# Designs tried in a protein design run: peptides against a protein of PDB entry 5JXT. Part 140

Target 1, 319 residues: chain A of PDB entry 5JXT
Amino acid sequence: SLLPKKEINVYIGMSEMQVKWYQKILEKDIDAVNGAGGKRESKTRLLNIVMQLRKCCNHPYLFEGAEPGPPYTTDEHLIYNAGKMVVLDKLLKRIQKQGSRVLIFSQMSRLLDILEDYCVFRGYKYCRIDGSTAHEDRIAAIDEYNKPGSDKFIFLLTTRAGGLGINLTTADIVILYDSDWNPQADLQAMDRAHRIGQTKQVVVYRFVTDNAIEEKVLERAAQKLRLDQLVIQQGRAQVAAKAAANKDELLSMIQHGAEKVFQTKGAFGTMAEKGSQLDDDDIDAILQAGETRTKELNARYEKLGIDDLQKFTSESAYE

## One batch from the design tools (peptide; made by RFdiffusion4, then SolubleMPNN)

Design b2_p20_3_s1 (from b2_p20_3, 6 letters changed)
Fold by OpenDDE base, seed 5:
Structure b2_p20_3_s1 (fold): chain B 319 residues (1-319), chain A 20 residues (1-20)
Amino acid sequence: as target 1 above (319 residues)
Amino acid sequence: MRPPVPLPKVPEPRFEPEVE
């Protein structure tokens, strides 16, 4: 029988460079961030801020002029300038040592470009699929990864391209480098490894930038998933989950952690304590803390009714 | 109304490391 998947949210602090870029993004649109635009603030402007903040949480080199150079070199700076890369680098060493194979999913093809450079730099053999990958090349990459005795350790995928109909049960670890707004897209990504033919315990690590917009992306995704489940169970098909965040929801998401980010000098959270010097014990502590917070998050949404889950208020989860 | 400040342009793809 297929073992149930384990899902662990891995809460990661921003690097110093990410904090600086996160501050710059907020400062550029500070009037919108402070809600001073009122009814005149466009939903498009808020969505643009959200997208920039999500890029920052992934890697600062997703911005023009962020990468040191010319000359542009792939070196340790690619890792230490992003909290998620620091944790990924340590976690992949452990995964490889255990004889596991890993799928890495992102929403951003340009983050996969960064991860390719990282794989080359670390000598990790990989496959890649994104939304631009030709059908024939996609088949070839899947077959190369799945072949008996494949030397490919990592599969890099965009969540949507990887979510469509492929079998990757030769991997037992899934890393969601970022989250989709639609939790079903992430579930479909996990189901590439967690499917009939899997012989190992599938473990899913969901990377979440702590005290940043990604916590609210995660909360919204969890809320939507629970709402969809309850609507199906109660036969209330008329409860259309509000498919798109409203302006106030987007503003609340942008404001989450913003004050603490402005007050922070240097790196944030786990990156402030150890930075690139994270050891195996630090990773175990991060994973254990993440497992606890994951259980608490799930338990919070399990207690909520449909009417509560329709309210996107962070406050209604503490009463 | 401050004009939307253009998003920082997407840096060009990282240069493939010249395999020496």
Scores: peptide ipSAE 0.033, ipTM 0.383, DockQ to the pose 0.026
Fold by OpenDDE base, seed 1:
Formats: C-alpha cells, structure tokens, sequence
Structure b2_p20_3_s1 (fold): chain B 319 residues (1-319), chain A 20 residues (1-20)
C-alpha cells in the first residue's frame, strides 16, 4: 500500500542580500505599499510588487544587476545570498547520504537556471523539464531519471510542467522551492512521486520565506484548498472561490512582515546567526519548527466554515 | 478594514529593482 505523504513547511529566513532587495522593492513603491494610492492604485501595480517580492524570496539574482560581477562566477555566493539555497544545499547533502532522490519544483524557469548552475557547481547530476521543453526531450528526461540504477539525483521541474501526468516514483523527496497560487498545482506536483509504484515514504518540503509575502501566499493557498474541499463535500458548486486576490488582499500580503524587514540590518533568523555555516542540528531545528507551524496552519483552516474561508482573514501584519 | 499601517519611508534604493 502507498504510505501517506509527509508534508512539512520549511520556514527560511532571508539572507542579508534578500533583505536589502526586499527593502528596495517596497521602497520603490512605498506609496502603493502604504495604501496611499487609494482608488487610483491599480491592481496591476500591486500584482507586480507581489511578483517582485516572490522573486526576491526565491533568489536575488533573478533581478538584473544583482549578481556580483564581472567576472560572473558560479561560487558559494550563489548559495549564501539566498536563504532557500543555504537550506537546500544542506538538505540535499543529507538526502543524498540517505540514498534518496529528489524532485525540485518552482514556478520560475529562471530559478531553475540558477538551480542548474548550482547542480553543476556541487557536482549533482540532474534532469530538467519546464514549459519550453519539447515533448520528445521531456520523455527522454523522464526515462533517463527513472532508469534502473540512474545516476541522476535531482529532477528540476516547473510546477505546471511537472503536473502533466508523469510518473516520477523513483524519487521519494519533493521540494517545493516556491508555492503556486493554486494549491492543486502543488498537489499535482507531489503526486508525481506519490503514486502507485512508490516504495518509500514520500516527504514533501515546502520552502517558505519567513516574515515575507510567501507566508501569505501559503495561507491563501491553504484557505483555498480547504474551501475547495468543503464546496465539494457540501455540493455547493456555486461558491465561486474568488479565483484572484482583490486589491485589499494583495496590499495585506505586501505589508506582511514589511516593518520588520525595514528594521532588519543583515539577515533573518538562522541566516543571521549561522548564515552558510548551518550544521545538521540547525537543519533539524528548522525542520522541527516547520513541522510544528505546519500543524498549526492546518489546524487553523480545518476549523473554519465556508463563510469564514470566503473572507480573506488578514491577520494583521502587526499581530 | 484595518487602516493600512504607514511603513517608514526608507531611503531610495541605489539599484532600481526590475519592477515590470
């Protein structure tokens, strides 16, 4: 029988460089961030801010002129300048020592480019599929990864491209490097490893930048998932889950953690204390804290009815 | 509606982030 998947949100502090870029993004549009634009502020402008903040949470090198150079080099700076890369680098070493294989999903193909450079730098053998990958090349990559005795450790996928019905049960670890706005897309990604033919316990690590917009993206996705489940269970097909965040919801997401980001000099959390020098005990502490917060998040939404789940519960950015 | 909390005006960034 297939074992139930274990899902853990991994809450990760920003690097010093991420904090600086996150501040810069908020500063550039500070009037919009403060809601001073009123009725004149476009939903498009808020969506753009959200996208830039999500890029920052993934890697600062997603911005033009952020990468140190010339010369442009793949080195330890690729890792220590992004909190998610620092945790990923330690976690992958542990996963490999355990004889596990890993799927890494992102929404951003440009982040997969950074992850390819990282894989080459660490000597990790990998496969890649994104939205631009030809059908034949996709089949070849899947077959190469799934081959008995395959030396490919990592599969890099965009979440939407990985959602297309493929079987990757030769992997037992799933890393969601970032979350989809639609929680069903992430579930479909997990289901590439969590299928008939899996012989191991599937573990899903969802990376979430702590004290940043990604917490609110995750909360909204969890809320939507619970609402979709209750609508199906109650037969209320007419409850159109508001597919898109409204202006006030987007503003609340942008404001979440922004004050603390402005007050912070340097990195956040374990990134401030240890930076790239995270040990196995630091990783265990991050995973344990993440498991606790994951249970708390799930327990919050499990108690809510349809009417409560239709309201965006903005916990105040200041509570 | 909770009133938007005014974020402190932070100094202009040296590098313009690509805001599409």
Amino acid sequence: as target 1 above (319 residues)
Amino acid sequence: MRPPVPLPKVPEPRFEPEVE
Scores: peptide ipSAE 0.010, ipTM 0.434, DockQ to the pose 0.014
Fold by OpenDDE base, seed 4:
Structure b2_p20_3_s1 (fold): chain B 319 residues (1-319), chain A 20 residues (1-20)
Amino acid sequence: as target 1 above (319 residues)
Amino acid sequence: MRPPVPLPKVPEPRFEPEVE
């Protein structure tokens, strides 16, 4: 029988480099961040800020001139300059030691490029599929990963490319390195491992940069998912879930944690205390805190009715 | 004969390795 999947949000502090780049992104568009653009501020400009902040949460090397060099090297700096990479690096060691195999999903093909270099640097054998991967090459990568006795530990996928019709039940761990704006895309990604033919407990780790835009992306995705579920259950087909964030929602998301980011000298959370020197106890603490916050997040949205979920004013999330 | 499955495209490195 297929066991229910376990889903854990892993809340990760920014590295010092991520904090510096996050500050620079906010400062560059400070008038837009402060709402000074008023009605004249374009939704496109706000969406661009959100996308830059999401890149920063993933890895600072997604920006031109962020990577140290020349010479350009694949070394420990690839890990310690991104909080998610530090946690990933420790988590993958555990996953490998337990004899699991892992799918890593991202929205960003350029992040997969970084993850490939990381895999090579750590000696992890991997497969890759993204939006540019030819259909034949996708089949080949899937077959290579799924073959009996495959030495491929990691499968790197863009969430949308990995979401289409593939079976990856030879993996039992799913890492969502980032979240889609559409929670259904992430569910479809999880369902690549959590499907008929899976023999293990599927565990999903969703990486979320703490005190940043990604918390609001996650909250919005959770809200949308709950709304979609309630609409289906109540047969209320007329509740068009607002497909796209409005300007005020985008502005609120951009502003979330911005003050604390500006006040922060160095890294956030466990990244400030230990940097890249996370031990097994630190990872256990991060996972336990994540499990608690995941339960709290789910409980928050489970109590909300359709009308409350439609009335997303920024205020009701803090009461 | 199954047509030879094309080898997955080797990803290009994010930087050009300095050829020593």
Scores: peptide ipSAE 0.056, ipTM 0.378, DockQ to the pose 0.032
Fold by OpenDDE base, seed 3:
Structure b2_p20_3_s1 (fold): chain B 319 residues (1-319), chain A 20 residues (1-20)
Amino acid sequence: as target 1 above (319 residues)
Amino acid sequence: MRPPVPLPKVPEPRFEPEVE
């Protein structure tokens, strides 16, 4: 029988570089961040801020002039300048030692480029597919990953490209490096490993930048997922009104943690204390804290009815 | 009105891995 998947939100502090770039993004559009534009503030401007903040949460090298260089080099700076990379680097070592194989999903193909450089730098054998990958190359990559005795440890995927009906049950670990605005896209990604033919316990690690916009993206996705479940269960198809995030919700998401980010000199949380020197105990603590917060998040939305969920469900800005 | 400060450009792709 297929074991239920274990899902854990992994809450990760920003690196010092991420904090600096997060501040710069907010400062650049401070009038919009403060709501000073009022009714005149464009939804597009707020969406652009949201997109830049999400890029910052993934990796600061997604911005022009962020990467140290020229010359540009792949080195430890690729890891320590992004909190998610620090945790990923430790987690992948553990996953490999356990004899597991891993799918890594992102919304951002350019983050997969960084992850390719990282894989090469660490000597991890990988496959990649994204939205631009030709059909034949996609089949070849899947077959190479799934073959008996494959040396491919990692599969790098864009969430939507990985959602397209492929079977990756030869992996038992799923890392969502970022979240889709549509929680169904993330579920479809998980279901590449969590499907008939899986013989192992599937574990899903969802990376979430702590004290940042990604917490609000996650909350919104969890709320939407619960609403979708209740609508299906109650047969209330009319309630699934695709309400895209309004300006006030986008503004609230942008403002979340912004004050603390402006006050912060250096990194956040475990990144401030240990940076790239996370040990196995630090990872266990992060995972345990994440499991607790995941249960609390789910329990918050499980108690809400359709009417309560609808008050907060504007669709994600990218649906 | 301060002119809208252009969003940080997304850098060009990092190095093509030299295919060894």
Scores: peptide ipSAE 0.033, ipTM 0.468, DockQ to the pose 0.025; fails the geometry check

Design b2_p20_3_s2 (from b2_p20_3, 9 letters changed)
Fold by OpenDDE base, seed 1:
Structure b2_p20_3_s2 (fold): chain B 319 residues (1-319), chain A 20 residues (1-20)
Amino acid sequence: as target 1 above (319 residues)
Amino acid sequence: SRPYIPLPYVPEPRFWPEVP
């Protein structure tokens, strides 16, 4: 029988460069961030801020003029300038040493581009599929990855491209580098490895930037997933969760952690203490803390009824 | 299920550094 998948959220601090760029994004639109536009603030403007903040959480080199150069080089700076890359770099070494194979999912094809450069730099053999990959090339990449004795360690996928019914049960580790607004898209991505034909325990690592917008994206996704489950169980088809965040919800998400980001001169959390010098014990501590917070998050939403789950808990930016 | 609004794919050109 297929073993249940283990899912853990991996909470990761921003690098110093990410903090600087996160501040810059907030400062550029400070009037919107402070809610000074009130009811007049456009939803489009808030959505744009959310997108830029999510880019920052993934990698600062997703912004023009962020990468150091010329000359532009693929070097350790590609790793230490993004908290997620620092954790990924250590985690992949462990995964490889364990004889596991890994799927890495992102919403951003440009992040997959950075991950390709990283794979080349570290000497990791990989396959790639995104939204632009031709159907024939997708088949070829899947077959190359799945072939017996494949030397491909990593499969890089956009979450939605990975959703297309493919079988990747030759991998046992899934990394969600970022989350979809739709928790079902992430589940569909996990189900590429967690499917009939899998012989190993599937482990899913969901990267979440701590003290940033991604925590609220995660909470909203968890809330929605629980609501969808309860609606199915209770037969209450009429409780269509408003799929799109309203302006006040978006503003609350943007404001989350913003004050602490403005007060911070360096990196956050373990990134401030260790930076790129994370050891195996630091990774174990991050994973253990993540497992605890994941259980707490799930337990929070399991206790809520449909009516409570329909209320966006705007925990204030100050709580 | 109502389609989730995808993040708009903004293809920003990768500045490939000219490898010297």
Scores: peptide ipSAE 0.053, ipTM 0.397, DockQ to the pose 0.020; fails the geometry check
Fold by OpenDDE base, seed 4:
Structure b2_p20_3_s2 (fold): chain B 319 residues (1-319), chain A 20 residues (1-20)
Amino acid sequence: as target 1 above (319 residues)
Amino acid sequence: SRPYIPLPYVPEPRFWPEVP
C-alpha cells in the first residue's frame, strides 16, 4: 500500500548576502514598500518587487553583479551565500547516505542552472527537466533516472514541467526549493514520487526562507488549498478562489519581515550562528522546528471556515 | 535523442537577467 506523504516545511534563515540583497530590493522601491503610491501604485510594480524578493530567497546570484568575480568559479561561495543551499548541501549528504533518491523542484529555471553547477561541484549525478526541455529530451531524462540501477541521485525539475503526468516513483525524497502560488502545482510535483509504484515512505521537504516573503507565499498557498478542499466538500462550486493577489495583499506580503530585515546585521537564525558550518545536530534541530511549525500552520487553517479563508487575514507585520 | 547532458561549467554569472 502507498504510505501517506510526510510533509515538512523547512524554515531557513537568510545568509548575510541574502539579507544585504533583500534590503537593497526593499530600499530601491521603498515608496512602494511603504504604500506611499496608494491607489496609484501599479499591481505590476508590486509583483516585480515580490519576484525580486523571491529570487533573493532562492539565491542572490539570480541578480546581475551578485556573483563574485571575475574569474567566476564554482566553489563553496555558491553554497554559503544562500541559506537554502547550506541546508540543501547537508540534507543531500544525509539523503544519499540513507540510500534515497531525490527530486528537487523550483519555479525558477535559472535556479536549476545554479543547482546543476552545485551538483557538478559536489559530484552528484543528476537529470534535469524544465519548461524549455524538448519532449524527447524529457523522456530520455526520465528513462535515465528511472532505469534499474541508475546512478542518477538527483532530478532537477521546474515545478510546472514536473507536473506533466510523469512517474518518478524511483525517488522517495522531494525537495520543494521554493513554492508555487498555486498549491496544486506543488501537490502535482509531489505526486510524481508519491504514486502507484512507490515502495518507500515519501518525505517532502518544503524550503521556506524565514522572516521573508516566502512565509506569506506559503500561508497564501495553504489558505487556498484549504479553501479548495472545503469548497469541494461543501459542493459550493461558485466560490471562485481569488486567482490572483490584490494590491493590498501583495503589499502586506512585501512588508512581512521587512523591518526586521532592515534591522539585521549579518545573517538570520542558524545561518548567523553557524553559517556553512551546520552539523547533523543543527539539521535535526531545523527539521524538528520545521515539523512543529508545519503542524501549527496546518492547525491554524484547519480551524478556519470558508468565510474566514476568503478573507486575507493580514496579521499585521507589527504585532 | 541524446539525454540532457549538462553543459560544461562556463565561468559566467548565474544571474537571471531582468526582463526589461
Scores: peptide ipSAE 0.094, ipTM 0.483, DockQ to the pose 0.039
Fold by OpenDDE base, seed 2:
Structure b2_p20_3_s2 (fold): chain B 319 residues (1-319), chain A 20 residues (1-20)
Amino acid sequence: as target 1 above (319 residues)
Amino acid sequence: SRPYIPLPYVPEPRFWPEVP
């Protein structure tokens, strides 16, 4: 029988470099962030700010002129300059040691480019599929990953490209490096490993930058998912189609944690305390705290009715 | 099917160009 998947949100502090770039993004559009544009502020401008903040949460090298150089190098700076990379680097060592295989999903193909460089730097053998990958190359990558005795440890995928009905049950670990605005896209990605033919307990690690916009993206996704579940259970299919995030919701998401980011000198959370020097006990503490916060988040939305969820949920601004 | 031979890594900026 297929075991239920275990889902854990992994809450990760920003590196010092991420804090600096997050501040710079907010400062560039400070009038929009403060709501000074009022009704005249375009939804498009707020969506652009949201996208830049999400890029920052993933990796600061997604910005022009952020990577140190010339000369440009692939070295430890690729890891310690992003909180998610620090946690990923430690987690992958543990996953490999336990004889697991891992799917890593992102919304951003340019983040997969960084992850390819990281895989080469650490000597991890990998496959890659994104939206630009030709059909024949996708089949070849899937077959190479799934073959008996495959030496491919990691599969790098864009979330939407991984959603295409493929079977990756030869992996038992799923890392969502970022989250989709549509929680169903992330579920479809998880279902590539969590399917008939899986013989192991599937564990899903969802990376979430703590005290940043990604907490609000996660909350919104959890609200939508609960609403979708209740609508299905009640047979009220027509109720689920809320409009895309309104301007006030986008503004509230941008403002979340912004004050604390502006007041912060250096890194956040575990990244301030340990930086790149995380040990196995620190990872266990992060995972345990994440499991607790995940249960609390789910329990918060399980108590809400359709009408309450509808006050806070709007559909993805990108549909 | 040619195995995806990762192109030899040329260290260069990994930035996402701003779509104008």
Scores: peptide ipSAE 0.129, ipTM 0.474, DockQ to the pose 0.038
Fold by OpenDDE base, seed 5:
Structure b2_p20_3_s2 (fold): chain B 319 residues (1-319), chain A 20 residues (1-20)
Amino acid sequence: as target 1 above (319 residues)
Amino acid sequence: SRPYIPLPYVPEPRFWPEVP
């Protein structure tokens, strides 16, 4: 029988470089961040800020001129300048030691380019599929990954490309490096490993930058997922229709953690305390804290009815 | 329908060309 998947949100502090870039992004559009643009602030501008903040949460080298150089090198700086990379680097060592194989999903193909460089740097054998991957190359990559005795440890995928009906049950670990706005896209990604033919316990690690916009992306995704589930259960198709994040929701998401980011002169949390020197105990502590916060997040939304979930989308815009 | 903002697949290299 297929075992239920275990999902853990892994809350990760920003590196010092991420904090500096996060501040710069907010400062560049400070009037929009403070809501000073009012009704005149374009939704497009707010969506752009959200996109830049999400890039920062993933890796600062997604910005032009962020990477130190020339000369540009693939070295430890690729890891320690992004909190998610620091945790990923330690977690992958553990996963490999356990004899597991891992799918890594991102929304950003440019992040997969960084992860590809990282895989080469660490000597991890990998496959890659993204939105530009030709059909034949996709089949070849899947077959290479799934073949008996495959030496490919990692599969790098964009969440969308990974959603396309493929079977990757030869992996038992899923890392969502970032979250989709649509939780169904992430579920479809997880279901590439959590499918008929899986023989192991599937574990899903969802990376979430702590005290940043990604917490609100996660909350919004969790809320939507619960609403979609309740709508299906109650047959109330009309309720699913609250579409686009409004301007106020986007503004609230941008503002989340911004004050603390402006007050911070260095890294956040475990990144401030340990930086790249995280040990196995630090990883266990992060995973345990993440498991607790995941249970709390789920418990918050499980208690909410359809009407409460509809209100919560409205009240989180006024508080 | 909450806008699925597809992050455009931007195959931009990690290394930005030096602006001459």
Scores: peptide ipSAE 0.168, ipTM 0.406, DockQ to the pose 0.019; fails the geometry check

